# Peptides against a protein of PDB entry 6KZJ: the designs that were tried, part 21

Target 1, 71 residues: chain A of PDB entry 6KZJ
Amino acid sequence: SPDLLSEVSEMKQDLIKMTAILTTDVSDKAGSIKVKELVKAAEEEPGEPFEIVERVKEDLEKVNEILRSGT

## One batch from the design tools (peptide; made by RFdiffusion4, then SolubleMPNN)

Design b2_p14_4_s3
Fold by OpenDDE base, seed 1:
Structure b2_p14_4_s3 (fold): chain B 71 residues (1-71), chain A 14 residues (1-14)
Amino acid sequence: as target 1 above (71 residues)
Amino acid sequence: KLLERLLALEKKLK
């Protein structure tokens, strides 16, 4: 359905945007290590569509926490 | 990979 496609596309775009922000010229901090782990986990993520969606949501929340902790 | 799987899902939903 177009609504479900839009939601999946939005999630994909959000993940790409956050990854791009955090992988650009970051210092070797604990946050950088966590970002690398999240990216690697996302690349090898198993499961059915709903499980992938839930993991992406969790990863985006972690990314947000990393961004807040960096301020 | 996650992005490939998301793209595959998009193709299935079209």
Scores: peptide ipSAE 0.089, ipTM 0.629, DockQ to the pose 0.228; fails the geometry check
Fold by OpenDDE base, seed 3:
Structure b2_p14_4_s3 (fold): chain B 71 residues (1-71), chain A 14 residues (1-14)
Amino acid sequence: as target 1 above (71 residues)
Amino acid sequence: KLLERLLALEKKLK
């Protein structure tokens, strides 16, 4: 189905973008952020594609909170 | 893994 193929392709591209952001090199100046572990967890988690998207989004929010707090 | 599952799903929908 062309409509379902377009939906899956869009979702795939969004997930690749989010993964790329999580795998960015974080400077040790702000302390050890286990970003690599979050990326690994997001890729290995079971579930439907939509559920995986939501988990990756949650991990991005956690990274943002750590950077903002300086912890 | 995520990427493997997404690629498999995409192939089924073509």
Scores: peptide ipSAE 0.079, ipTM 0.629, DockQ to the pose 0.219
Fold by OpenDDE base, seed 2:
Structure b2_p14_4_s3 (fold): chain B 71 residues (1-71), chain A 14 residues (1-14)
Amino acid sequence: as target 1 above (71 residues)
Amino acid sequence: KLLERLLALEKKLK
């Protein structure tokens, strides 16, 4: 179905963009969170596409939290 | 890999 295909394509593009942000040269030396590990985990995560998108979004939020904390 | 799975889904929906 064209509508469903468009949804999957959009989801793919969003995930690529999020991955690009997560793989940027960011210092991960803060707390218990390592950005590089989050990227690898997101790429290897099991589950349905929607669940994977939500996990990647959560990982991006963690990166944002690190940046805002200044650590 | 995530991206490989997404590519497979797109192919299946065509």
Scores: peptide ipSAE 0.085, ipTM 0.636, DockQ to the pose 0.218
Fold by OpenDDE base, seed 4:
Parts: C-alpha cells; structure tokens; sequence
Structure b2_p14_4_s3 (fold): chain B 71 residues (1-71), chain A 14 residues (1-14)
C-alpha cells in the first residue's frame, strides 16, 4: 500500500534523524573520539540506545524495501 | 524510557 510505504518511510527518516542526534551529541561529549569508533562501540552493546535505534532503523529499511518492491 | 528520550530528541530537532 502506498500509505503504508509512506508511513514506513517517515518512521525510517525519523530514526535516521534521532540516530544523527545521538551520534553528534555523544561525539561532542567524547571530544576527540571519532564517530566511527563510537558507532562500532555501540554495535558491541546491543542494549545501548544508539544500537537499539540502528537495529530498528535497519528493520524499517527492510520493511520499506519489501513494500517498495511489492514482494 | 528510551523511546521517550528519543522522542524528546526528535522534538528538539524539529
């Protein structure tokens, strides 16, 4: 459904925005710590807020692909 | 609590 695709896309975009806020805020507080290192560290901790957001974002990406392809 | 914090951050961006 086009409506479902739009809704999923919006949710995905919101998660991207939230992820960006989290990464920038943590990067500013971490000083010289590279964002890339922070992302990897978050990936090791599935319970950390950033990793949870990333997993949900990934799931929404998959749903979006399914809806877009019609498969 | 996590979701609430995320929603709060989203509001700050808008």
Amino acid sequence: as target 1 above (71 residues)
Amino acid sequence: KLLERLLALEKKLK
Scores: peptide ipSAE 0.040, ipTM 0.562, DockQ to the pose 0.042

Design b2_p14_4_s4
Fold by OpenDDE base, seed 1:
Structure b2_p14_4_s4 (fold): chain B 71 residues (1-71), chain A 14 residues (1-14)
Amino acid sequence: as target 1 above (71 residues)
Amino acid sequence: RLLELLLALEKKLE
């Protein structure tokens, strides 16, 4: 339904925003976090939420490593 | 739902 597709799209956008907040002002140790790629993925068809989730998971993992290591 | 998803992701990271 269009309502479900809209909800998924909003969720994808929110995940991108949350990832951007978490990766803001992080050190170079975070590696190449490509927010632009997430934005592009969000512009894709709403049938691709799993791919967005996997990218966000990777970004969160990097953030976690930075927080644990202090580097 | 976003919060639930984030919690699930964080849980899976550990």
Scores: peptide ipSAE 0.049, ipTM 0.537, DockQ to the pose 0.054
Fold by OpenDDE base, seed 3:
Structure b2_p14_4_s4 (fold): chain B 71 residues (1-71), chain A 14 residues (1-14)
Amino acid sequence: as target 1 above (71 residues)
Amino acid sequence: RLLELLLALEKKLE
């Protein structure tokens, strides 16, 4: 439906904005961030973006364990 | 990795 297409278009624009904010933020704090390598990594990862979600989940689980153990 | 996710999602919507 045209409403669905409008919703997808809005979501795309939001993702572009969020990406721009993150790239500038990490570049300002870390100096030189190779955004091009991040794009390449995303494209080469089989099953992306699903595989990236799973890896983010794994990272969050590790953070949780560190916080719980105090290590 | 969150940045990679956002970039991947953006590309899928193109």
Scores: peptide ipSAE 0.074, ipTM 0.553, DockQ to the pose 0.353
Fold by OpenDDE base, seed 5:
Structure b2_p14_4_s4 (fold): chain B 71 residues (1-71), chain A 14 residues (1-14)
Amino acid sequence: as target 1 above (71 residues)
Amino acid sequence: RLLELLLALEKKLE
């Protein structure tokens, strides 16, 4: 679903933004986390949100099977 | 937001 991909992408972007705020607040040296690179990677790699969605979907499918089968 | 995503996925699996 494109809506799920958009939701994961937005969540990822929010995490990047929060990381940027926290790193700038505690230190002027953003050497540990390349916020700019993470932002670019989030926009350039549309496969990342999809991979997260697929992993979550797979886990939920397993849970659904366990609940339905009782195993 | 994560909860909303999980709920949406659960609905797809029902």
Scores: peptide ipSAE 0.055, ipTM 0.530, DockQ to the pose 0.058
Fold by OpenDDE base, seed 4:
Structure b2_p14_4_s4 (fold): chain B 71 residues (1-71), chain A 14 residues (1-14)
Amino acid sequence: as target 1 above (71 residues)
Amino acid sequence: RLLELLLALEKKLE
């Protein structure tokens, strides 16, 4: 729906901005957020925001695992 | 807020 896509698009843009503010360097290491990829995704056609949501979920799950395990 | 949006969207994507 257009409302859902609008919310996803807005969230995607905010996440990109926050990531850019909070990070001082972009790493190609596994598990790191790739700002370049997110910026590119922002230029993609509608539907891409759903893929961004899934990637963000995966990243948050990784962070959660690190916090729980300490590793 | 963004976490809340993610959770809401996750539910929609299920």
Scores: peptide ipSAE 0.064, ipTM 0.549, DockQ to the pose 0.085

Design b2_p14_6_s2
Fold by OpenDDE base, seed 3:
Order: C-alpha cells, then sequence, then structure tokens
Structure b2_p14_6_s2 (fold): chain B 71 residues (1-71), chain A 14 residues (1-14)
C-alpha cells in the first residue's frame, strides 16, 4: 500500500543517515552506503514481507543487545 | 549488517 511504502521509505532514509554518521569515524569506505548494492540485495532476499520483517526484528534485537552490553 | 538490505527488500515487496 502507498502509505506503508512511504513509511518504510522514511525508515530506510533515516537508517541510512544514522549508519553514515556512526561509520564516519571508523572507515572512509563505511560511510559510502551503496544504494545499488542495497537494491540488488533486495531482489535476492527471499520471502514474503512478513518474513523480511522478522529478519529486520532479529537485527534490531542484536543492535539492542550490543548497545546494552557496550560491546 | 543486513538491516539496511532487508529494509530495502521489504520496500520492494510492498
Amino acid sequence: as target 1 above (71 residues)
Amino acid sequence: MELLKRLEALEKKL
């Protein structure tokens, strides 16, 4: 749906910005978010939207664990 | 990190 698509697009843009900020100090190459590579990865990612959401959730849980532990 | 790639995959499938 167009509303959900707009919401996901906004989340993507915000995440890209945050990633760029967090990686600027560790590697000049890490700040180069290759949009083309992301598009390719999206075509190769198997599963229905729900399965992708569950994988995104897993990644967010890992991020939360790292932030809580400090490592 | 697969998070960005998976988010892009979600966008393409919506």
Scores: peptide ipSAE 0.178, ipTM 0.725, DockQ to the pose 0.783
Fold by OpenDDE base, seed 2:
Structure b2_p14_6_s2 (fold): chain B 71 residues (1-71), chain A 14 residues (1-14)
Amino acid sequence: as target 1 above (71 residues)
Amino acid sequence: MELLKRLEALEKKL
């Protein structure tokens, strides 16, 4: 449904924002987490529903890596 | 990990 696509897209954007906040504060030790790539992916066309979901999952994995590396 | 579970559930509904 189009509503589900909008919800997934919003979740992706929230994850990108969260990642940007986390990496801005940890700038000195954040490993190869390319926050710039996550931000760039937010500016790209969302693509098909499946591609949006996969990008959200990828962004979540990156956020998890940031959280794990920051502890 | 709750967010991941929600994403997976959403993926199954798409």
Scores: peptide ipSAE 0.137, ipTM 0.733, DockQ to the pose 0.079
Fold by OpenDDE base, seed 1:
Structure b2_p14_6_s2 (fold): chain B 71 residues (1-71), chain A 14 residues (1-14)
Amino acid sequence: as target 1 above (71 residues)
Amino acid sequence: MELLKRLEALEKKL
């Protein structure tokens, strides 16, 4: 549903924002998390709900790696 | 954890 897509999209955007905050002070060594690429991917309207879910999972994994490594 | 739980809930509805 459109409402479900919007909710997943919002979650993705939140994860991107968290990633950006956590990566602002971390040296380039954190696995080239291109925040700009994540933001661009969030601005691109995903065609299918599943594609949004997969991107959210990827963003969450990146946030988890940042939190775990402390970098 | 909250976002993950919400994601999993949404994934089950897809």
Scores: peptide ipSAE 0.140, ipTM 0.742, DockQ to the pose 0.081
Fold by OpenDDE base, seed 4:
Structure b2_p14_6_s2 (fold): chain B 71 residues (1-71), chain A 14 residues (1-14)
Amino acid sequence: as target 1 above (71 residues)
Amino acid sequence: MELLKRLEALEKKL
């Protein structure tokens, strides 16, 4: 549904913002998350909701890795 | 994370 696409897109954007905050202070050792690449991917054609979900899942895994490695 | 819970909920709607 259009609503699902909007919700997934919003979640992706929120995750990108969180990732940017976490990676701005963390040294280059934070999992090679290119914030610029994430932002660019958000501006590109998102594709189908499932494709966005898979990207969000990948970003969540990266964020989780940063959080675990920083502690 | 609240985001993870929302993601899982959205995955179930796909």
Scores: peptide ipSAE 0.125, ipTM 0.717, DockQ to the pose 0.082

Design b2_p14_6_s4
Fold by OpenDDE base, seed 2:
Formats: structure tokens, C-alpha cells, sequence
Structure b2_p14_6_s4 (fold): chain B 71 residues (1-71), chain A 14 residues (1-14)
């Protein structure tokens, strides 16, 4: 449906933006994260898109808890 | 690093 296509398109765009933010500083420094290697390693990430989203959500929740509690 | 790998994997699968 057009609603599902719009939702997936928005999610993809947000992920592209997040990826750009997370990779910006890592590309400019020697010894930093090689984005090309990360892309290859990401191909080994198991699960369907929904399962990966749930893992991302869990990770972000953990980050939020660490920032809030300081632990 | 693991979070970034998951984001890249998700982007590729969409």
C-alpha cells in the first residue's frame, strides 16, 4: 500500500541520515573506522529488517539509560 | 560499532 511504502521510505531516509552522522567523524582520521569495511561486515548481520529494527531500538534504549543514569 | 553495523545492515535491506 502507499502508506507502507511511505513508512519504509521515511525509515530508510532516517537511517541514511543517522549513518551519515555516525560515520562523518570516523572517515577523516587515520586509524578510525573504515566505512567500507563496516558495510561489508553489515552484510553478515542476521535477521529480517523488523528483527534488526528491534535490536537497534534496544541498543538506543540502553544508550538513553546510560546517559540518564550515568552508569 | 555494533549499532552502526546494524544500521548499515538495515539500510541495505530496505
Amino acid sequence: as target 1 above (71 residues)
Amino acid sequence: MELLKRLLALEKKL
Scores: peptide ipSAE 0.458, ipTM 0.898, DockQ to the pose 0.477
Fold by OpenDDE base, seed 3:
Structure b2_p14_6_s4 (fold): chain B 71 residues (1-71), chain A 14 residues (1-14)
Amino acid sequence: as target 1 above (71 residues)
Amino acid sequence: MELLKRLLALEKKL
């Protein structure tokens, strides 16, 4: 449906923005980050989009725990 | 780095 296509388009745009923020932040702190190598390595990430989202969710939950506990 | 790889993979697969 047009609504589903719009939702996917919005999600892709948000991911592009998040990726840009993460790449710039890491590059500023760690020097030269080989983004092209990360893109190539990302092609090896297994699973359907839903499975990758679940892994991202788990990573963000762990970040939240670290921030809360200070550990 | 792993989080970034997953985001890039997700973008490519969408």
Scores: peptide ipSAE 0.463, ipTM 0.899, DockQ to the pose 0.520
Fold by OpenDDE base, seed 1:
Structure b2_p14_6_s4 (fold): chain B 71 residues (1-71), chain A 14 residues (1-14)
Amino acid sequence: as target 1 above (71 residues)
Amino acid sequence: MELLKRLLALEKKL
């Protein structure tokens, strides 16, 4: 449905934004090469989108905890 | 790096 496609599009846009923020330091050629390798390696990530989202959520929770506590 | 890999994987699967 159009509503589901809109929701997926919004989620994709948010992921692109987060990816851009996380890759801001890799603006050089070496960073670009690493990103290409990560894109290729990303094809090996198992699971459906909803399963990957749960892993991303867990990772972001860890990042938030580290940033807040310094540990 | 694992977080970034998962984000990129998720983007490709959407």
Scores: peptide ipSAE 0.464, ipTM 0.899, DockQ to the pose 0.509
Fold by OpenDDE base, seed 5:
Structure b2_p14_6_s4 (fold): chain B 71 residues (1-71), chain A 14 residues (1-14)
Amino acid sequence: as target 1 above (71 residues)
Amino acid sequence: MELLKRLLALEKKL
């Protein structure tokens, strides 16, 4: 449906924004990060989109826990 | 770095 396509498009746009923020932060800290190499490595990420989303969710939950607990 | 790779992979697969 048009609504589903719009939802997926919005999610994609949000991922682009998050990627840009994370790339900038890491680049500032590391001095030189080759985004092109990360893009190539990302092409080898296994699984369908829903499987990748679940892994991303787990990582974000872990980050949240670390930030909250300080450990 | 794994999170960033997954985001890039997800963007490409969507």
Scores: peptide ipSAE 0.462, ipTM 0.898, DockQ to the pose 0.508

Design b2_p14_7_s1 (from b2_p14_7, 6 letters changed)
Fold by OpenDDE base, seed 2:
Structure b2_p14_7_s1 (fold): chain B 71 residues (1-71), chain A 14 residues (1-14)
Amino acid sequence: as target 1 above (71 residues)
Amino acid sequence: DLVMEMLKLVEALL
């Protein structure tokens, strides 16, 4: 349904934004501190958002590869 | 499963 597609689209957009924040280069000082804290928190507890974001990123890369190759 | 991982992320943030 249109409502379900909108919900999935919003979820995808939020996931992309979170991935961009968590994978930013450490050279940006103000963003780097918060990113480092989030990375540390995710490393302490399995299944935290950072680990899930990285897993979803990996899944998206695999899907993209399949779509490009046609196999 | 991509959808399942996305749902887990949402759940973890709530």
Scores: peptide ipSAE 0.075, ipTM 0.592, DockQ to the pose 0.151
Fold by OpenDDE base, seed 3:
Structure b2_p14_7_s1 (fold): chain B 71 residues (1-71), chain A 14 residues (1-14)
Amino acid sequence: as target 1 above (71 residues)
Amino acid sequence: DLVMEMLKLVEALL
């Protein structure tokens, strides 16, 4: 099995890639939001890769809950 | 801030 730090780092990299895809898919509505700015923001996030992934996951779950419940 | 930028993307989808 790969090292734990390597696995978490890979998860962060996958998240960055997914973010880039999402920004291109929603570019018509995103207006001034640029893929390169989001990638840069991802690289500048403070904390360990695990902390970053968990924070993003938590916030996405909150958004999903709001959308699903309508409140 | 990655979280803030991702939330902006979600907002743009709404």
Scores: peptide ipSAE 0.063, ipTM 0.558, DockQ to the pose 0.078
Fold by OpenDDE base, seed 4:
Structure b2_p14_7_s1 (fold): chain B 71 residues (1-71), chain A 14 residues (1-14)
Amino acid sequence: as target 1 above (71 residues)
Amino acid sequence: DLVMEMLKLVEALL
């Protein structure tokens, strides 16, 4: 359904924005803390905000692929 | 704790 594709795409985009907030914005103010280390720390802790966002983003991407394949 | 980590992120962004 084109409507479902639009909805999933919107949710995916929102999660991308959240990912940017959790990574780049934290990095800009974390003068001494390496961005990559913060991201890795979030990745090492399942259930932490970044990991949750990334997992949901990946799931939405998979749903989007399924929907596109069905159209 | 998800809420705690989110609060830490907000604090870092202020």
Scores: peptide ipSAE 0.026, ipTM 0.475, DockQ to the pose 0.058
Fold by OpenDDE base, seed 5:
Structure b2_p14_7_s1 (fold): chain B 71 residues (1-71), chain A 14 residues (1-14)
Amino acid sequence: as target 1 above (71 residues)
Amino acid sequence: DLVMEMLKLVEALL
């Protein structure tokens, strides 16, 4: 339904924003040992929010590539 | 499945 599509679209945008925060904050805080430790801990536990966001990011990137290439 | 991963993220954040 149009309502479900709108909700999914909104959720996708939120996931993209979260991905940007998780990926850029580690780059901007390159001097923060705590941030690196948190990222490392999130990568070690499958199903943690960081890992899920990265998987969603990868899936969205694949979809975008399919749309760009037509294949 | 993208939708499934999205749902898992929502669940993990609750």
Scores: peptide ipSAE 0.074, ipTM 0.589, DockQ to the pose 0.160

Design b2_p14_7_s2 (from b2_p14_7, 5 letters changed)
Fold by OpenDDE base, seed 4:
Structure b2_p14_7_s2 (fold): chain B 71 residues (1-71), chain A 14 residues (1-14)
Amino acid sequence: as target 1 above (71 residues)
Amino acid sequence: DLVMRILHDVLALL
């Protein structure tokens, strides 16, 4: 339903925002560490918050696609 | 893993 699509899309956007906060916050504390390296390092660590957020984000995207297509 | 499980369960209910 349109309401479910809106809810999933909102949740996805919130997860994207959380990802941005996690990457920037760590980058601000790590003076010389490049954001790209932090993203890569977090992505390679399945238990870290970034990887969790990205996995859930991907699932939300899949759900959104299913809801949007109706199948 | 627990947080991921909870979030996945929430997704499954949407």
Scores: peptide ipSAE 0.054, ipTM 0.585, DockQ to the pose 0.068
Fold by OpenDDE base, seed 5:
Structure b2_p14_7_s2 (fold): chain B 71 residues (1-71), chain A 14 residues (1-14)
Amino acid sequence: as target 1 above (71 residues)
Amino acid sequence: DLVMRILHDVLALL
């Protein structure tokens, strides 16, 4: 349904925005983006896009450590 | 850097 597609699209956009916060060097140039507000909003509800991205990042980091130790 | 590249590539595919 169009409502489900809109909901999925919004979720994807939120994931992209939070990933940009995590991947951009926290260098002062991102000062226009209220990073603290976005982080707080994402931490308030378990399962929000920020928590999902953080879990994925943590899992990928573990995989990277395993791959590095194997070389 | 590798983790960040993988994460970026995954998001680009979604």
Scores: peptide ipSAE 0.058, ipTM 0.571, DockQ to the pose 0.120
Fold by OpenDDE base, seed 3:
Structure b2_p14_7_s2 (fold): chain B 71 residues (1-71), chain A 14 residues (1-14)
Amino acid sequence: as target 1 above (71 residues)
Amino acid sequence: DLVMRILHDVLALL
């Protein structure tokens, strides 16, 4: 339905924004008010795009560590 | 680097 498509599109846009925050060095961007606000808002709500991206990133880091260690 | 490349590719497919 058009309503579901709009909801999915909004979620995708939020995922892209949060991924951009997580993939940039947060230390260098600590001066941006917008970055801090988005990180804070994303951490407050369970199941928000920030948490989804963090879980995926964590799993990928585990796989990468296994491959690098040879175990 | 590898993790970031994979994330980028996944996002491109969504």
Scores: peptide ipSAE 0.053, ipTM 0.568, DockQ to the pose 0.118
Fold by OpenDDE base, seed 2:
Structure b2_p14_7_s2 (fold): chain B 71 residues (1-71), chain A 14 residues (1-14)
Amino acid sequence: as target 1 above (71 residues)
Amino acid sequence: DLVMRILHDVLALL
């Protein structure tokens, strides 16, 4: 339905934002209040884009480890 | 599934 497509598009945009935040070097102090607010807002609700991106990140890290070690 | 569609979109960005 068009409503579901709109919801998916919005969630996709949120995931893109979260990915950009979470993939930044820990040395890049995201000094933007807006970035911190987005991260906090994403943590407030279970199943929100933040949690999904964190799971994807963890899975990618596991894949990378497997590729590097062969184990 | 909504989550699977979102995951697919995220993976497509990589």
Scores: peptide ipSAE 0.061, ipTM 0.555, DockQ to the pose 0.089

Design b2_p14_7_s3 (from b2_p14_7, 6 letters changed)
Fold by OpenDDE base, seed 5:
Structure b2_p14_7_s3 (fold): chain B 71 residues (1-71), chain A 14 residues (1-14)
Amino acid sequence: as target 1 above (71 residues)
Amino acid sequence: DLVMKMLERVLALL
């Protein structure tokens, strides 16, 4: 459904953002309040980045099933 | 290791 696609798109955007935080050389940004805020925001979301990856994967599987079934 | 696993999954989603 369009709603599921929108949810997946949003989750993908958030996942990319969280991944960027985790892969950023924390030595250069360790003092950045903005990075800390983003990390906290990611921790406050239902599931840490890894759990979000699994949730996005599950949603994409659902999308695939919908497309494959034609419903 | 966890970061690498996450990156693998992210790349699979792109």
Scores: peptide ipSAE 0.068, ipTM 0.539, DockQ to the pose 0.061
Fold by OpenDDE base, seed 2:
Structure b2_p14_7_s3 (fold): chain B 71 residues (1-71), chain A 14 residues (1-14)
Amino acid sequence: as target 1 above (71 residues)
Amino acid sequence: DLVMKMLERVLALL
């Protein structure tokens, strides 16, 4: 239904926003209560997108460190 | 895994 598609689209947008916040080195300037709520909700559930994105971020940081140091 | 979690949520809405 159109309502379900709208809800799915909103969910996708929320996940993209979370990814952008969690993967950037910039200070969390997302003063949006809604964004903070989404992050908290994702953190409450083990294995949910929050933890996945954090793991990916950590892996990318390790790769970057290896490339910078050569070790 | 992220995509799979999205799909799981989509399926829960159907």
Scores: peptide ipSAE 0.050, ipTM 0.544, DockQ to the pose 0.115
Fold by OpenDDE base, seed 3:
Structure b2_p14_7_s3 (fold): chain B 71 residues (1-71), chain A 14 residues (1-14)
Amino acid sequence: as target 1 above (71 residues)
Amino acid sequence: DLVMKMLERVLALL
């Protein structure tokens, strides 16, 4: 339905933004209030969207490492 | 399985 497509599109955009935050350098994280808030939220609230995206990112990095090494 | 765990996490966001 058009409503579901709009919801999925919005979620996709949010995931892109969250991914960009999760890939920032530690120095950038220290300087951004929003990044600090999101990191705190991931640590304090297990299962929240930020922590879920971080776990998915970590799993993707593992897959990428395996593919690059040929293992 | 890594792929299954990833899919489960994505589904949890929906």
Scores: peptide ipSAE 0.062, ipTM 0.548, DockQ to the pose 0.174
Fold by OpenDDE base, seed 4:
Structure b2_p14_7_s3 (fold): chain B 71 residues (1-71), chain A 14 residues (1-14)
Amino acid sequence: as target 1 above (71 residues)
Amino acid sequence: DLVMKMLERVLALL
């Protein structure tokens, strides 16, 4: 239903926002560490908050696609 | 833990 798609999309967007916060917060604390390097480092560490968020985001995107395809 | 909570939310929508 469109309501479920909207809810899933909202959740996905929240995860994107969380990812942005995590990357910027770590970048601010890291001083000279580039955001790109932080993103790469987080992707290489499956247990890091960024990678966790990205994994969940991907799952939500898949769910969104399934729901969209079903309507 | 975060993953599980998010997945639980997703499953609740299905």
Scores: peptide ipSAE 0.063, ipTM 0.538, DockQ to the pose 0.075

Design b2_p14_7_s4 (from b2_p14_7, 5 letters changed)
Fold by OpenDDE base, seed 4:
Structure b2_p14_7_s4 (fold): chain B 71 residues (1-71), chain A 14 residues (1-14)
Amino acid sequence: as target 1 above (71 residues)
Amino acid sequence: DLVMRILKDVLALL
């Protein structure tokens, strides 16, 4: 339903925001480390907070596609 | 571990 699609989209956006917060917080502490490298490093370590967020984000994107397509 | 715990709590609220 449109309501469920909107809810999923909102949840996805919240996860994107969380990802940004996590990456910026780590970047601020790392000083010399590039944000891109931190994101990459997080992606290389399954089970870390960034990986969890990205996995859930991907799942929400899939749900969104299903809801939008009606299939 | 703390960040991961916080993340899990936030995810549970979504």
Scores: peptide ipSAE 0.039, ipTM 0.534, DockQ to the pose 0.068
Fold by OpenDDE base, seed 2:
Structure b2_p14_7_s4 (fold): chain B 71 residues (1-71), chain A 14 residues (1-14)
Amino acid sequence: as target 1 above (71 residues)
Amino acid sequence: DLVMRILKDVLALL
């Protein structure tokens, strides 16, 4: 349904935003209320984009460590 | 799977 597609699109957009927040060097200028609001909103409910992105980031860090240790 | 497609898109952005 179009409503479900809209919800999925919003979730995807939130994932993109959270990825940008979590992968950028949180330089002191990330003090935008908007960024903090997105992080808070993502932390409010389990399974929200924030938790998913954090898991992906953690898994990538583990892969990177394995690759580095294998050299 | 919807979740897997979203994860794939996120991975492509990293």
Scores: peptide ipSAE 0.058, ipTM 0.547, DockQ to the pose 0.090
Fold by OpenDDE base, seed 5:
Structure b2_p14_7_s4 (fold): chain B 71 residues (1-71), chain A 14 residues (1-14)
Amino acid sequence: as target 1 above (71 residues)
Amino acid sequence: DLVMRILKDVLALL
């Protein structure tokens, strides 16, 4: 449905914003992104883009540690 | 740095 597509598009946009926050130093001018507001909104609901990206980041970090320890 | 690079690559695929 068009509503589902709009919701997915919004989720993607939020994911992009959250990824940018996580991949850029928060000390760098976050542009027009209200980082604190986005973080708060993303923490209110489990499975929001911020939480998903954080989990993925954590899992990737664990994988990296395993790879380093295995060599 | 590696994790961030991977995240950037994932972002590019979205």
Scores: peptide ipSAE 0.054, ipTM 0.554, DockQ to the pose 0.119
Fold by OpenDDE base, seed 3:
Structure b2_p14_7_s4 (fold): chain B 71 residues (1-71), chain A 14 residues (1-14)
Amino acid sequence: as target 1 above (71 residues)
Amino acid sequence: DLVMRILKDVLALL
């Protein structure tokens, strides 16, 4: 359905935005009102693109720690 | 460094 395609496209756009925030030094943008608003909005709803990206990043960090520790 | 490289690659695929 065209409505479902629009919804998926919106989710993809939000995912890209959240990924960009997390892959760039968040410290440099911590003073930006826009970044703070996006982070807060994404934390309120489970399953939002920000939460998904954070979980993926966390899992990758865990893998990196295992590899570096030799465990 | 490795995590950041992977995340950049994932972003490029979106």
Scores: peptide ipSAE 0.053, ipTM 0.554, DockQ to the pose 0.115

